Peptides against a protein of PDB entry 6GMG. Designs and how they scored, part 83

Target 1, 331 residues: chain A of PDB entry 6GMG
Amino acid sequence: DSDDRVTPPAEPLDRMPDPYRPSYGRAETVVNNYIRKWQQVYSHRDGRKQQMTEEQREWLSYGCVGVTWVNSGQYPTNRLAFASFDEDRFKNELKNGRPRSGETRAEFEGRVAKESFDEEKGFQRAREVASVMNRALENAHDESAYLDNLKKELANGNDALRNEDARSPFYSALRNTPSFKERNGGNHDPSRMKAVIYSKHFWSGQDRSSSADKRKYGDPDAFRPAPGTGLVDMSRDRNIPRSPTSPGEGFVNFDYGWFGAQTEADADKTVWTHGNHYHAPNGSLGAMHVYESKFRNWSEGYSDFDRGAYVITFIPKSWNTAPDKVKQGWP

## One batch from the design tools (peptide; aimed at target 1 G63 N253 F254)

Design b2_p26_8_s2 (made by RFdiffusion4, then SolubleMPNN; from b2_p26_8, 10 letters changed)
Fold by OpenDDE base, seed 4:
Structure b2_p26_8_s2 (fold): chain B 331 residues (1-331), chain A 26 residues (1-26)
Amino acid sequence: as target 1 above (331 residues)
Amino acid sequence: SLPAEQAELINKAYAEAEEKAREKAA
């Protein structure tokens, strides 16, 4: 239990944010100030700004997952995840490369695997799929129509996703979205929904039955995307952190970044919103901070993680938590 | 990486969040 976690207080609806702090290509602020920005920019439902509810503030207060949670309207399920892995690069580096000085074989293999993921291509794949989904949603007034549209779009593009099982996360994602079923959300009308993207960073070496080396340095074979589709099987992601390699060392189990539905074509110019730890203004961890990072800053990740997935979910079009353009910082 | 104590606190909070979400969904 996070005994020192505090839910940020309500912010007046019309309170303007203080300026964000620029930091190495990021814009940073305390969670309280993010709430102010959120209310001014992202809170709109049917064109009307809303005060962040206590429940939403509570979700937000849990840290990095809280940003995605508040903006997506649900706790991340991570079922529809995409990545890109360069198999040729991986094989070549394993064959022709060598461990660095002081690097173990397991550490080398884990590093090579991590570096064989292409974050930009993974992100682009997710955007491509989201675009297909959005086209399928646009004129569909029931789930059946949506699914038919998807299949047609995929067939037209000769996309391998067309071969996915009807029960796969790809086809079931919409119906499993709570906001799709809500009266003030989708109301079971796909055309009222849009696809959005967030990213999760996590550790590959989560299998407790595997070697200690894999838990410490990564499992090179874990959480690779399927060829053709780019889908990552996330079923084995149990939010298990990296195992420590030295006494006193600890790793966080995941990081989440919110992208939404930005239309910026240049990936490098896209803005990713994420948080650090849970809000503990009176505790040792301190206040939660929220970051608005460029893609390069986000995709860099931390040593805690060796996998990055780009996940698609859905929100009502009436929500403004995923605008076409996200401005970094304030003003 | 973080000090183990801090990482543990953060991870516990995340576990709590997940449990809360499960409870709401049930």
Scores: peptide ipSAE 0.662, ipTM 0.954, DockQ to the pose 0.920
OpenDDE base, seeds 1, 2, 3, 5: peptide ipSAE 0.662, 0.659, 0.660, 0.662; ipTM 0.954, 0.954, 0.954, 0.954

Design b2_p26_8_s3 (made by RFdiffusion4, then SolubleMPNN; from b2_p26_8, 10 letters changed)
Fold by OpenDDE base, seed 4:
Structure b2_p26_8_s3 (fold): chain B 331 residues (1-331), chain A 26 residues (1-26)
Amino acid sequence: as target 1 above (331 residues)
Amino acid sequence: SLPAEDAEKINAAYEEAKKLAEEKRK
């Protein structure tokens, strides 16, 4: 069967988008119209508006990952990920709580673990770290200067990240960013780069050697953040979806949401951009839609996922894919 | 949750995306 995925056609550079539609408290539009908005608002390189390239349109057409892909300039690697887990809440609920009617012990434990993650605190931790990194980038003209600045900032804040190994994703993230090395990007100058944030939702029960119950209802011990740093080891995330609990049931392997570098202090007012599925206008799934959601809408996630991570990466300051202010919908 | 067939299609596309990204890095 031929892949039903279609790359959206090019949109004229000066074409204005149609109004977005409200959908469950978020703004929603078809992918073609998002391309129009993207060209008007986010496409600027060094202050110049640009048409979305065929390659970028191809990336975008793959669905939720496509939104993060086109705006970050690279396929997500998810190495520098943060979350917040309330260990005391988890232990207390396991001890004093009980399974709901019809709920198995494994299902209960998986649910309690999921509910013990605090999405807002995880997001705030990522923003805190991104701010530290941005300060370290500001006056650094080589990687050595950046790393020195970063260590000083962490020491001043008594941040546990100061104890991370030099090989840690935390310290290697910048050098491993393709746009940092590009002549028209960072050109190996940290001061030309800025930290940005996206989020990934995924399933904890990905270990195929574990019990079927963990694959169906979650692994309570998987993908927890390290104490003090908030870092999540993402090495075991292999994009394996939740196992079905009933015949005919299926789950998606992940969801991605783009935040960028918004300066809005109130987490609840931040805007997250994400897609539903790959673009199949002539197929059963239909055209891809893009959503601009408030944090509450994004962080709610779906039953497909029991983990949320907030990931830091870098883009050139000359790109406008991560502006200080994001407006939901159009106009 | 989705019908199994739809979920499989979506997941397959996402795997293709990863493959495409890996190929372009080479």
Scores: peptide ipSAE 0.614, ipTM 0.942, DockQ to the pose 0.903
OpenDDE base, seeds 1, 2, 3, 5: peptide ipSAE 0.021, 0.063, 0.607, 0.491; ipTM 0.644, 0.764, 0.940, 0.895; seeds 1, 2 fail the geometry check

Design b2_p26_8_s4 (made by RFdiffusion4, then SolubleMPNN; from b2_p26_8, 12 letters changed)
Fold by OpenDDE base, seed 3:
Structure b2_p26_8_s4 (fold): chain B 331 residues (1-331), chain A 26 residues (1-26)
Amino acid sequence: as target 1 above (331 residues)
Amino acid sequence: SLPAEEAELINKAGQEAEKKAEELAK
């Protein structure tokens, strides 16, 4: 019940975090302690440490999405999403594979589709595109210059994204970023912005007009990336959870993980920050916990989800919510 | 406070979801 959500209290700016708890390759802490870490490490604006505002604490309190929200400065729109899907693997497994014992045909097809996504390649594609965008941003002092640079970069790389419509999420993402227009943000200067990445896990079987089997076991054809670009049409993602397959079973609507702009070349060494649920210290769910997970731990996801997308957005370079290096846990 | 319409766009995950993640990480 979202009515149990509570905004975490303010933490003194000078309060240091307590040690994080290690858990199966992750670092875990309660949300209040994450706020302390955030203030010490990520809060900086123009090099100045800031206390997390009430608004930011409220955003954070919404759970996994709150982590991405507070660090990106806006609620995720998920419009510029990337993934990688192995069509040949999918076709081959459908043709030559067989359902497991007790597995229905629909369950088998859903599983095969899920397994045909390559999270690492999807992430790498997003990083590639983010790099292109960052190059386009570097010396662009207006949107027109940015777009021109972007097109040139894409042409040089023979990237299929060069063929996207000017109004596509790819080209419109910057102009649609609130912090780009803010005086203390980008101030309409692309060179003051940088591309950042977060990830969303969600369920493919969200079409209410589809079969119950697709809602229960996944829609093998849903949310596939476009060939060449890797873009995923997220327009049909309505945050609908997986349908129960047995009585009493319930699934979560989504999960979000914040990556930012880490420069670590090894995907397996990158750190993803996410929350378990909205903050309800006085409710049945309890206090929100924040996790800092390695890519392997993040990308594995849950049975609740059969899709993962890697999304690009923008933040001002003056923000330190997306540093080049992220240290897992505390100290 | 966020508008009521945005309240539906929150993580409704329970503690069980994270437990699942931990199990997968083993």
Scores: peptide ipSAE 0.033, ipTM 0.715, DockQ to the pose 0.060
OpenDDE base, seeds 1, 2, 4, 5: peptide ipSAE 0.026, 0.031, 0.028, 0.026; ipTM 0.681, 0.705, 0.700, 0.665; seeds 1, 4, 5 fail the geometry check

## One batch from the design tools (peptide; aimed at target 1 G63 N253 L285)

Design b2_p27_3 (made by RFdiffusion4)
Pose (drawn by RFdiffusion4):
Structure b2_p27_3 (pose): chain A 331 residues (1-331), chain P 27 residues (1-27)
Amino acid sequence: as target 1 above (331 residues)
Amino acid sequence: SLPHAHPTEAEANKINAKYAEAEAKAS
């Protein structure tokens, strides 16, 4: 009867996954089966396949956060985040639009702020920034050389990110990555690391001391990207879900999607990996399922979330959790 | 199925509670 979280059992390294295919842009498989796929195509350490460890299987069993947790080796902090927001469209649609049939002004403002974000450009911005970071760390063998290389290209590219504080989440992103300092990971050598990207969908109205309207319909001024850099201050994100509008209405507080470092230029052809909920086959929600969605399917989101952030972190190059290509389903 | 499609409050609470446990574990 218990809807307790259970850890999926160990899968032998030779066990192949059951086949599955995408339908209308999304593929799904039970977590036990995804572990088999992950061990075949994502588990490599210096080209050697590995069994998903007990610890990794435990992390994965927590739901959507599990895929990102496993692939990055760290519970997601969301410290370095980017998004795109059309300020002109937002200001114009506020002073020219009107609430629709059955909207409070707070609901109208909350929706307009939501629709003013552009998740394609947001992902595109994280893409170009991650590329600059990877070029900066290619031949840099200490952090100082990495930061010099990073500032040099940002200044020459006239990127407002060059003026970020030395201790900002941007410039400190590499040094604050645990695997960067580990002797088996980056070993304080930026050339052994790689920038990767994952996404977080979340709710904007997370201030418990704010009006109920913002908790139910969103805070338009919350989690907007800074101009020029596109950085999103994630420090006030506390994993608080959208408040219900009527009794019985439940909302999920956040969703994580793993992109990695795919080389596909078509943002619409990129695949994003995420789970539906925690693993509980003997309970109410049932077994965890891993979803592999095209970008547009992922960025469609849900009414639970009115905000999207595209986050950059680092993993060692010796890993294979962010390959150049990601294929939906199996084989 | 993804739970974001109109879950009951009880179901959402179950998910949210486990996400909170994952956050506490990582701390």

Design b2_p27_3_s1 (made by RFdiffusion4, then SolubleMPNN; from b2_p27_3, 16 letters changed)
Fold by OpenDDE base, seed 5:
Structure b2_p27_3_s1 (fold): chain B 331 residues (1-331), chain A 27 residues (1-27)
Amino acid sequence: as target 1 above (331 residues)
Amino acid sequence: GHPGNNPTQEQADLINNYAKEAEEKAK
């Protein structure tokens, strides 16, 4: 019952976190303890630690999306999303592969499509683009300068993104970021902003007009990245969960993981922060827990999802919600 | 390009991604 969600109480600014618990290769803690860590490590605005506000605690209470929400400063719009899909692998497996015993054709096709996505390459593409964007931001003091810098960078790299329409989420993402326009944020100065990354896991078979098989086993053609750019059209993602394949089966609508702007070159060593569910300490779900997972643990996902997208957004450089280095757990 | 999807807060309340598979693997 959505009515059971509770905003976590405030934590004293100087309260140190309790040690995180190891959980299946992840570091785990209750949401209140994450707030303590967040205040010590990520809360800094212009070099000064801050208490997590009531509004931020409310955002956080929404679970996995709440972690991304509080750290990015806005509810995820997922407009600038990247993935990697191996079309040759997909075609080859469809042609030469066979359904497993008891696997339907639709189930086979859905699985093959899922397996044709490369999470690591998708993440790498997002990091590459974020790097280009950060270079374009560095000395740009207005949006026009930023856009000109982007075009130049893309041309120099012969990147297919240079051919995107001016209305593309790629070019509009900065101007559509609330913190860019805020006086205490970017104040309309691109050089005060930096690109950050989060990930969303979701289900491909969301079209209600499609076959039941696609809703149950995935739509092999849905949410593929555009060739060359890696851009995923997320407009059809309506947070619809996978349809049950058996009576009583239920699936979750999405998962979100926060990466930020870590500089660790080895993807496997990067840390992804996410929540399990909305905070319901007095409800059936219980208290929200926050996980800090390595990329391997994050990218594995769940059977609830057959798509992973890596999304770029922006935060002010004065925020410390996306530091260069993230340490897993506490201490 | 498409504007993308803007999920509502109501949809966020539907989150229940408790480590289903992790718990199953631990059993």
Scores: peptide ipSAE 0.026, ipTM 0.598, DockQ to the pose 0.054
OpenDDE base, seeds 1, 2, 3, 4: peptide ipSAE 0.024, 0.024, 0.021, 0.022; ipTM 0.630, 0.592, 0.653, 0.669; seed 3 fails the geometry check

Design b2_p27_3_s2 (made by RFdiffusion4, then SolubleMPNN; from b2_p27_3, 18 letters changed)
Fold by OpenDDE base, seed 4:
Structure b2_p27_3_s2 (fold): chain B 331 residues (1-331), chain A 27 residues (1-27)
Amino acid sequence: as target 1 above (331 residues)
Amino acid sequence: GDLGNNPSAEEAELYNNYQKEAEEKAK
């Protein structure tokens, strides 16, 4: 029950983390220990480490989304999302493939659609776009300059994003970032900001007016990236979980993983930080745990979800919540 | 800005069964 959520207590600024433990190829620790690590590694503002505030601890306490929330500085809006979908594979499998034994047509189509997404290519696209944005930000001292730079960069690369509307999430993302407008953040100076990436796993079959089969087994046509741009329309994502297929079955509504701005070129070596559930140390769920997973572990996802999106947002360069290198675990 | 409404606390609260299970198995 949501009523069991507790804000983790403050940790002394100089308290060092306890060692993380291995957990199925990832590093794992309790949320309180993650706060300790966060204060030592990620808390820095203008080079000075900070104690995680009560507000930040409260955000973190919400679980997987809390990790992204505390590191990005805002609740995820998911507006600027990217994915990769192999249309040819999808069409070919639908045409030439057959349902497995005991698999309904709806199950088959949902599975084929899920398998037609390429998480690695989706992540690569997001990184590519983030790089373009970072180049556009670098010497831009107002939003107009940023937008002009961005358009130039896109034109030079012959990127289809150049054709997006000025009101699209792509062009509006920066101005809609609270930290961009903050005096101690961007202060309306794009050159003080950098693009960062997180990922969301969610269910495609969220349309209440659709068939029960789509809600149970996925909507093959939902949340596909636009050709050329890779943009996913996330407007219909309402955090609705997969519908049960049997009595007593339940699914969670989403998962979030924080990547930030790691410079590691090998996707397989990148580290993704995420939480298991909201912090309920005195409740049935227990204490929240934080995981640092390699890309393979993160991108695998769960049966609860059939979509993965890679989302771009912005943080001030003065924050160290998105360092160039993330070390898995402690020490 | 054109940001939508803030999500409810209920929508923000998550329990991931798989991660919980993995944690329990890793102990």
Scores: peptide ipSAE 0.025, ipTM 0.658, DockQ to the pose 0.056
OpenDDE base, seeds 1, 2, 3, 5: peptide ipSAE 0.024, 0.023, 0.024, 0.022; ipTM 0.644, 0.634, 0.647, 0.639; seeds 1, 3 fail the geometry check

Design b2_p27_3_s3 (made by RFdiffusion4, then SolubleMPNN; from b2_p27_3, 17 letters changed)
Fold by OpenDDE base, seed 1:
Structure b2_p27_3_s3 (fold): chain B 331 residues (1-331), chain A 27 residues (1-27)
Amino acid sequence: as target 1 above (331 residues)
Amino acid sequence: GDPTNNPSQEDADLINKAYQEAQEKAA
């Protein structure tokens, strides 16, 4: 019930967190303890620790999206999203594969489509693009300089993104970032900003005009990345969950994982921070918990979702919400 | 809800119930 969400109380700035608990290969803690860690590790603005504000605590209280929200500084718009899809694998499996015992044709096609996405390659593409953007941001003191640098970098790498329209989310993402315009943020200076990454898991079968089978088992044609660029059109993502396949079955609408700007080259060693649900300490769901997962644990996802996107946004370099190295758990 | 806007309560209610269920099943 909507009435059960509670904003976590403030934590003293110097309060150290309690140890995290291992949970199925992840590090887990209650939301209040994450706030303590956040204040010690991620809260720094211009090198100075900050207490998490009431507004930030309210954002955080929304669950998995709240973790990304508080660390990115804005509610996720998901406009600049990347994925990787193996079209040859998809076509081959549809042609030569067979449904499993008890599996419907629609279920088979949905599963094959899901399995044709590569989370690791999608993540790699986002990191590649973020690196290009970071190079373009460097020493650019106005948006025009940034865009010129970006185009040059893309041309040098023969990247298909160079052919994107000027109105594309790819080119407009920086100017549409609130923290870029803030005086204490970017102050309209691209060189003060850096690209960061988060991930969203969601359901492909969200079209209400489509067949019930697509809503239940996935839409094989939905939310595919564009060839060459890897860009995913997220405009049709309306946070609609998978339709039940049996009575009493229910699915969640999305999951968000925060990566930031870790420099670890091995994807398997990267840490992803996410929450389980909105904070309802007095409700049926209980207190919100925060997880720090390795990439394998994050990318595995749930049966609730058949799509994974890796999204690029920007934060001020003065923020420490996206450090080069993230340590899993505490201490 | 529209993902470009702040989450609705409806969206919040649907956030990661599967996580809790998965943990309970695995325990």
Scores: peptide ipSAE 0.024, ipTM 0.646, DockQ to the pose 0.064
OpenDDE base, seeds 2, 3, 4, 5: peptide ipSAE 0.023, 0.021, 0.023, 0.025; ipTM 0.655, 0.638, 0.660, 0.641; seed 5 fails the geometry check

Design b2_p27_3_s4 (made by RFdiffusion4, then SolubleMPNN; from b2_p27_3, 15 letters changed)
Fold by OpenDDE base, seed 4:
Structure b2_p27_3_s4 (fold): chain B 331 residues (1-331), chain A 27 residues (1-27)
Amino acid sequence: as target 1 above (331 residues)
Amino acid sequence: GDLGNNPSAEEAALYNAAAAEAEAKAK
């Protein structure tokens, strides 16, 4: 029961973080200390640092999604998601590969599908699209101008996204961003916004009408990116976890990692911020911890998940939750 | 999160319950 969740207390605005500790190639700290770092580094609005509000602390306290929530300013909708899938590899492995000892056919197919996703290419696609969007946002003072710019950019690059419907998540994402409409946010001015990226890990086998095997071992055909665009239809993602394969086994429904708008060209050097679980300092799960992981650590994921998506959303440029450079840990 | 890698049913249930609550709150 989530009744043990506690909102972390406020931290003084000028309190410096304690040093992070290394953990399996990551920098780790307790949530309260992350709040301290956040206030020093990411809290700035119009250049002025801010104390994390009670609402923001409450969002953060919900765990992995909380990190993305507090930094993006909204609960993840995951509508504009990208991935990369190697169809040739998938087909080849299915044809020429063999199940491991004790591995069922369904398990084999699920595993092969999982392994056919390229996390790095998916991430790069999202970054590419975010860059295009940022160019389109620049000097666009209304949504119409933004959309026109976006279409032009896509046409110039011969990008398949140019063929997306006007109502698609790709074109509607900005207008559907609450901070875009806020007076202290975008104020309906696209040029005041920038594209940012986060990642979601989730389970493919969520279709209740499918076989039990797909729910247990994955649905090889689910949540594949569309050719050319790289867009993943996330409409069927209902945060349903992997089905247990044995009694007493359970899986978590998702994980979220915050990237923002880092400019580091080497994907392996990018930093991803994520949480472990909801904050329950007096409960069985304990205090929430926040991790700052390199891409390799983040993209590895867990057995709970067989899909990874890289999602684009928008934040006001006046926010510093997505700086060009993210330093791992503290100091 | 670090509750991955085949958590116990109890741990997973707690995690997922909180996640569901977060989603409900955000709506």
Scores: peptide ipSAE 0.379, ipTM 0.861, DockQ to the pose 0.835
OpenDDE base, seeds 1, 2, 3, 5: peptide ipSAE 0.019, 0.370, 0.019, 0.018; ipTM 0.586, 0.859, 0.591, 0.591; seeds 1, 2 fail the geometry check

Design b2_p27_4 (made by RFdiffusion4)
Pose (drawn by RFdiffusion4):
Structure b2_p27_4 (pose): chain A 331 residues (1-331), chain P 27 residues (1-27)
Amino acid sequence: as target 1 above (331 residues)
Amino acid sequence: SPAEEHVANQRAAGKARFEEMKRQDEA
């Protein structure tokens, strides 16, 4: 009867996954089967396949956060985040639009703010920034050389990110990555690391001392990207879900999608990996399923979330959780 | 922990919400 979270059992390294295919842009498989796929194409350490450890299987079993947790080796902090927001569209649609049939002004403002974000440009911005970071760490063998290389390209590229504080989440992103300091990971050598990207969908109205309207319909001024840099201050994100509008209405508080470091230039052809909920086959929600969605399917989101952030973190180059290509389903 | 708080939230969202989200994905 227990809807308790259980850890999926260990899968032998030779066990191949059951086949599955995408339907209308999304593919899904039970977590036990995804573990088999992950061990075949994502588990490599210096080219050697590995069994998903007990700890990794435990992390994965927590739901959508599990895929990102496993692939990055760290519970997601969302410290370095980017998004795109059309300020002109937002200001214009507020002073020229009107609420639709059946909207409070608070609901109208909340929706317009939501629709003013552009998740394609937001992902595109994280893409170009991660590329600058990877070029900066290519031949840098200490952090100082990495930061010098990073500032040099940002200044020459006239990127407002050059003026970020030395201790900002941007410039401290590499040094604050646990695997960067580990002797088996980056070993304080930026050349052994790689920038990777994952996405977080979440709710804007997370201030418990704010009006109910913002908790139910969103805070338009919350989680907007800074101009020039596109950085999103995630410090006030506390994993608080959207408040219900009527009794019995339940909302999920956040969703994580793993992109990695795919080379595909078509943002619409990129694949994003995420789970539906925690693993509980003997309980109410049932077994965890891992979804592999095209970008547009992922960025479609849900009414639960009115904000999207594209986050940059680092993993060692010796890993294979962020390959150049990601294929939906199996084979 | 945040992961356990998130699991509690998934339980509080209830199964019907996940079914609604699945139907949206199938649409």

Design b2_p27_4_s1 (made by RFdiffusion4, then SolubleMPNN; from b2_p27_4, 17 letters changed)
Fold by OpenDDE base, seed 3:
Formats: sequence, structure tokens, C-alpha cells
Structure b2_p27_4_s1 (fold): chain B 331 residues (1-331), chain A 27 residues (1-27)
Amino acid sequence: as target 1 above (331 residues)
Amino acid sequence: SPLDQGIEQQRAAGVERFERIEARRRS
């Protein structure tokens, strides 16, 4: 029952976190303890440690999306999303592969499509684009300068993104970021902003007009990245969960993982922060827990989802919610 | 893993809340 959601209480600014619990390669803790860590490590504005505000604690209390929400400063819009899909693998497997024992054709096709996405390459593409954007931001003091820089960078790299429309989420992402316009944020100065990354897991079979099989086992053609750019059209993602395949079965609508702006070159060593569910300490779900996972654990996802997208947004450089280095767990 | 199964079950129960947040954001 969503009515059981509770906003975690304020934590003293100087309270140190308790040790995280190791769990299957992840570091796990209760939300209250994450708040303590957040205040010590990620809360800094202009170099000054801050107590997590009531509003931020409320955002966080909503679970996995709450982690990304509090760190990005806005509810995820997911408009600037990237992925990588191996078309050749998909075609070859469909042609030469066969359903497993007991697997339906639709289930087989859905699985093959899911397996044809390369999470690492998708993540790498997002990082590449974020890097380009950061270079474009660096010395740009108005949006026009930023856009000019961005186009130049893309041209120099012969990147297909240079052909995107001016109204594309790619070019409009900065201007549509609330913190960019805030006085204590970017204050309309691109050079005060930096690109950050989070990931969303979701279900491909969301088209209500499609076959039941696609809703149950995935739509192999849905949410594929555009060739060259890697952009995923997220306009049809309406947070519709996978349809049950058996009585009593239920699936989650999405999962979010926060990466930020880590500089670790090895994707496998990057840390992803995410939550399990909304905070309901007195409800059936219990207290919210926060997980810090390595890329392998994050990218594996759940059976609830057959798509993963890596999304770029922006935060002020004065925020420390996306540091260069993220440590897993505590201490 | 058992942990993953637990997470999935718990998260599934919270789907409605997330949808409400999204609806509010789009309004």
C-alpha cells in the first residue's frame, strides 16, 4: 500500500554512517543510514556539507527513483537516453537459434532481443556523449555558446548526433534542466553545469494495442537505439510493467540506478546506487534499503525488465552528488 | 539470488506509488 510511505526523519549533520552490509557483491544499508552517508559525502554545495532537506528526504523515500531524484535534483525525465543493440546478433540468433524446451516462440524472440542489447556499450556511449557535452560546457557562458561548442565537438568527431534536430532532447536537455536556471545552480551559465548519467530498467512490451505475447514476453522491436547516435526514443515508456505470465505474478514498472560522473575507466568497477522500494517502515514492505552495486550487478537487472537505458542529465558543478570517485559501502 | 527475489517482490508492491509520482510530474 503506497499510503504506507513515510518520509525518513532528519539525521544529524555530523552523524557518521554505520557500516554497510555486504550482499552478493553489493553494499546494502537502510535508507536512514544512506542519508547519513549522503550528508557526509554527497551533500556538499559549494564545498559546504548540508543536511538533507525534508524535500530531499521525501524524494528519496520513493525508492529506486528517489535515489536518482535526490542526486540529480529532479524527477527523471529520461529523454536523453542511450543504448546499444547488436542487430546482427539478433538476426542470427533468430535465424539459427531455437526456443528452449518449454519456451514459446514469443518468449524466445523476446529473450533474444533482450540478450542482443549490450549494456556495457550502451553505458560507454552515454559516457562518450557526456564527455563531449562537458567539453562543450566548459567555457560556455550562455546556451548559444554551449550549442555552438557542442556542434563543433560533434563535427570534429564525425558523430551522428550532429545531425539531430535543434529541438531534439539532445540539444534541448540543458535548457530543460531546472537547476540550470536556478540562481544557486547554473544561473543560466552552462560552464557551471556538468553532465551526469543514470540508468533506467523497464519493460519493452508496453504497447496496449500489441499482442498479449509481446506484453508478457517483450516486444523485440521496441526501444531500440537509433543507429549511429545510440539514442533511444523513450516517448512510449509510460512505466507500464510486464504483464503476468501466470496467475498471481506481478512485475515492477521500473528500476533506476545512479552513476553520476565517475571517472573510473573500467566500467566493471563503477558503482551504481539504487533503492529497493518506497520507505514503509510500518508497512508490509518495510524500510527502504539502498544498494551500491558494481556495474555487473546493476546491469544484470531483473526479469521484470528487458530494456536498459543510460540517460544523461545535468547538475550544477557546485553539487557533490556526482563526484569523480564513488566508494562502495561504508567505510 | 534470494536477495534479488526479495527485491523484486518488494518493489512490485510499490509500483502504484511510482506511477503516481510520474503522473504528478507530468501534470
Scores: peptide ipSAE 0.024, ipTM 0.646, DockQ to the pose 0.077
OpenDDE base, seeds 1, 2, 4, 5: peptide ipSAE 0.024, 0.029, 0.026, 0.024; ipTM 0.677, 0.730, 0.698, 0.689; seeds 2, 4, 5 fail the geometry check

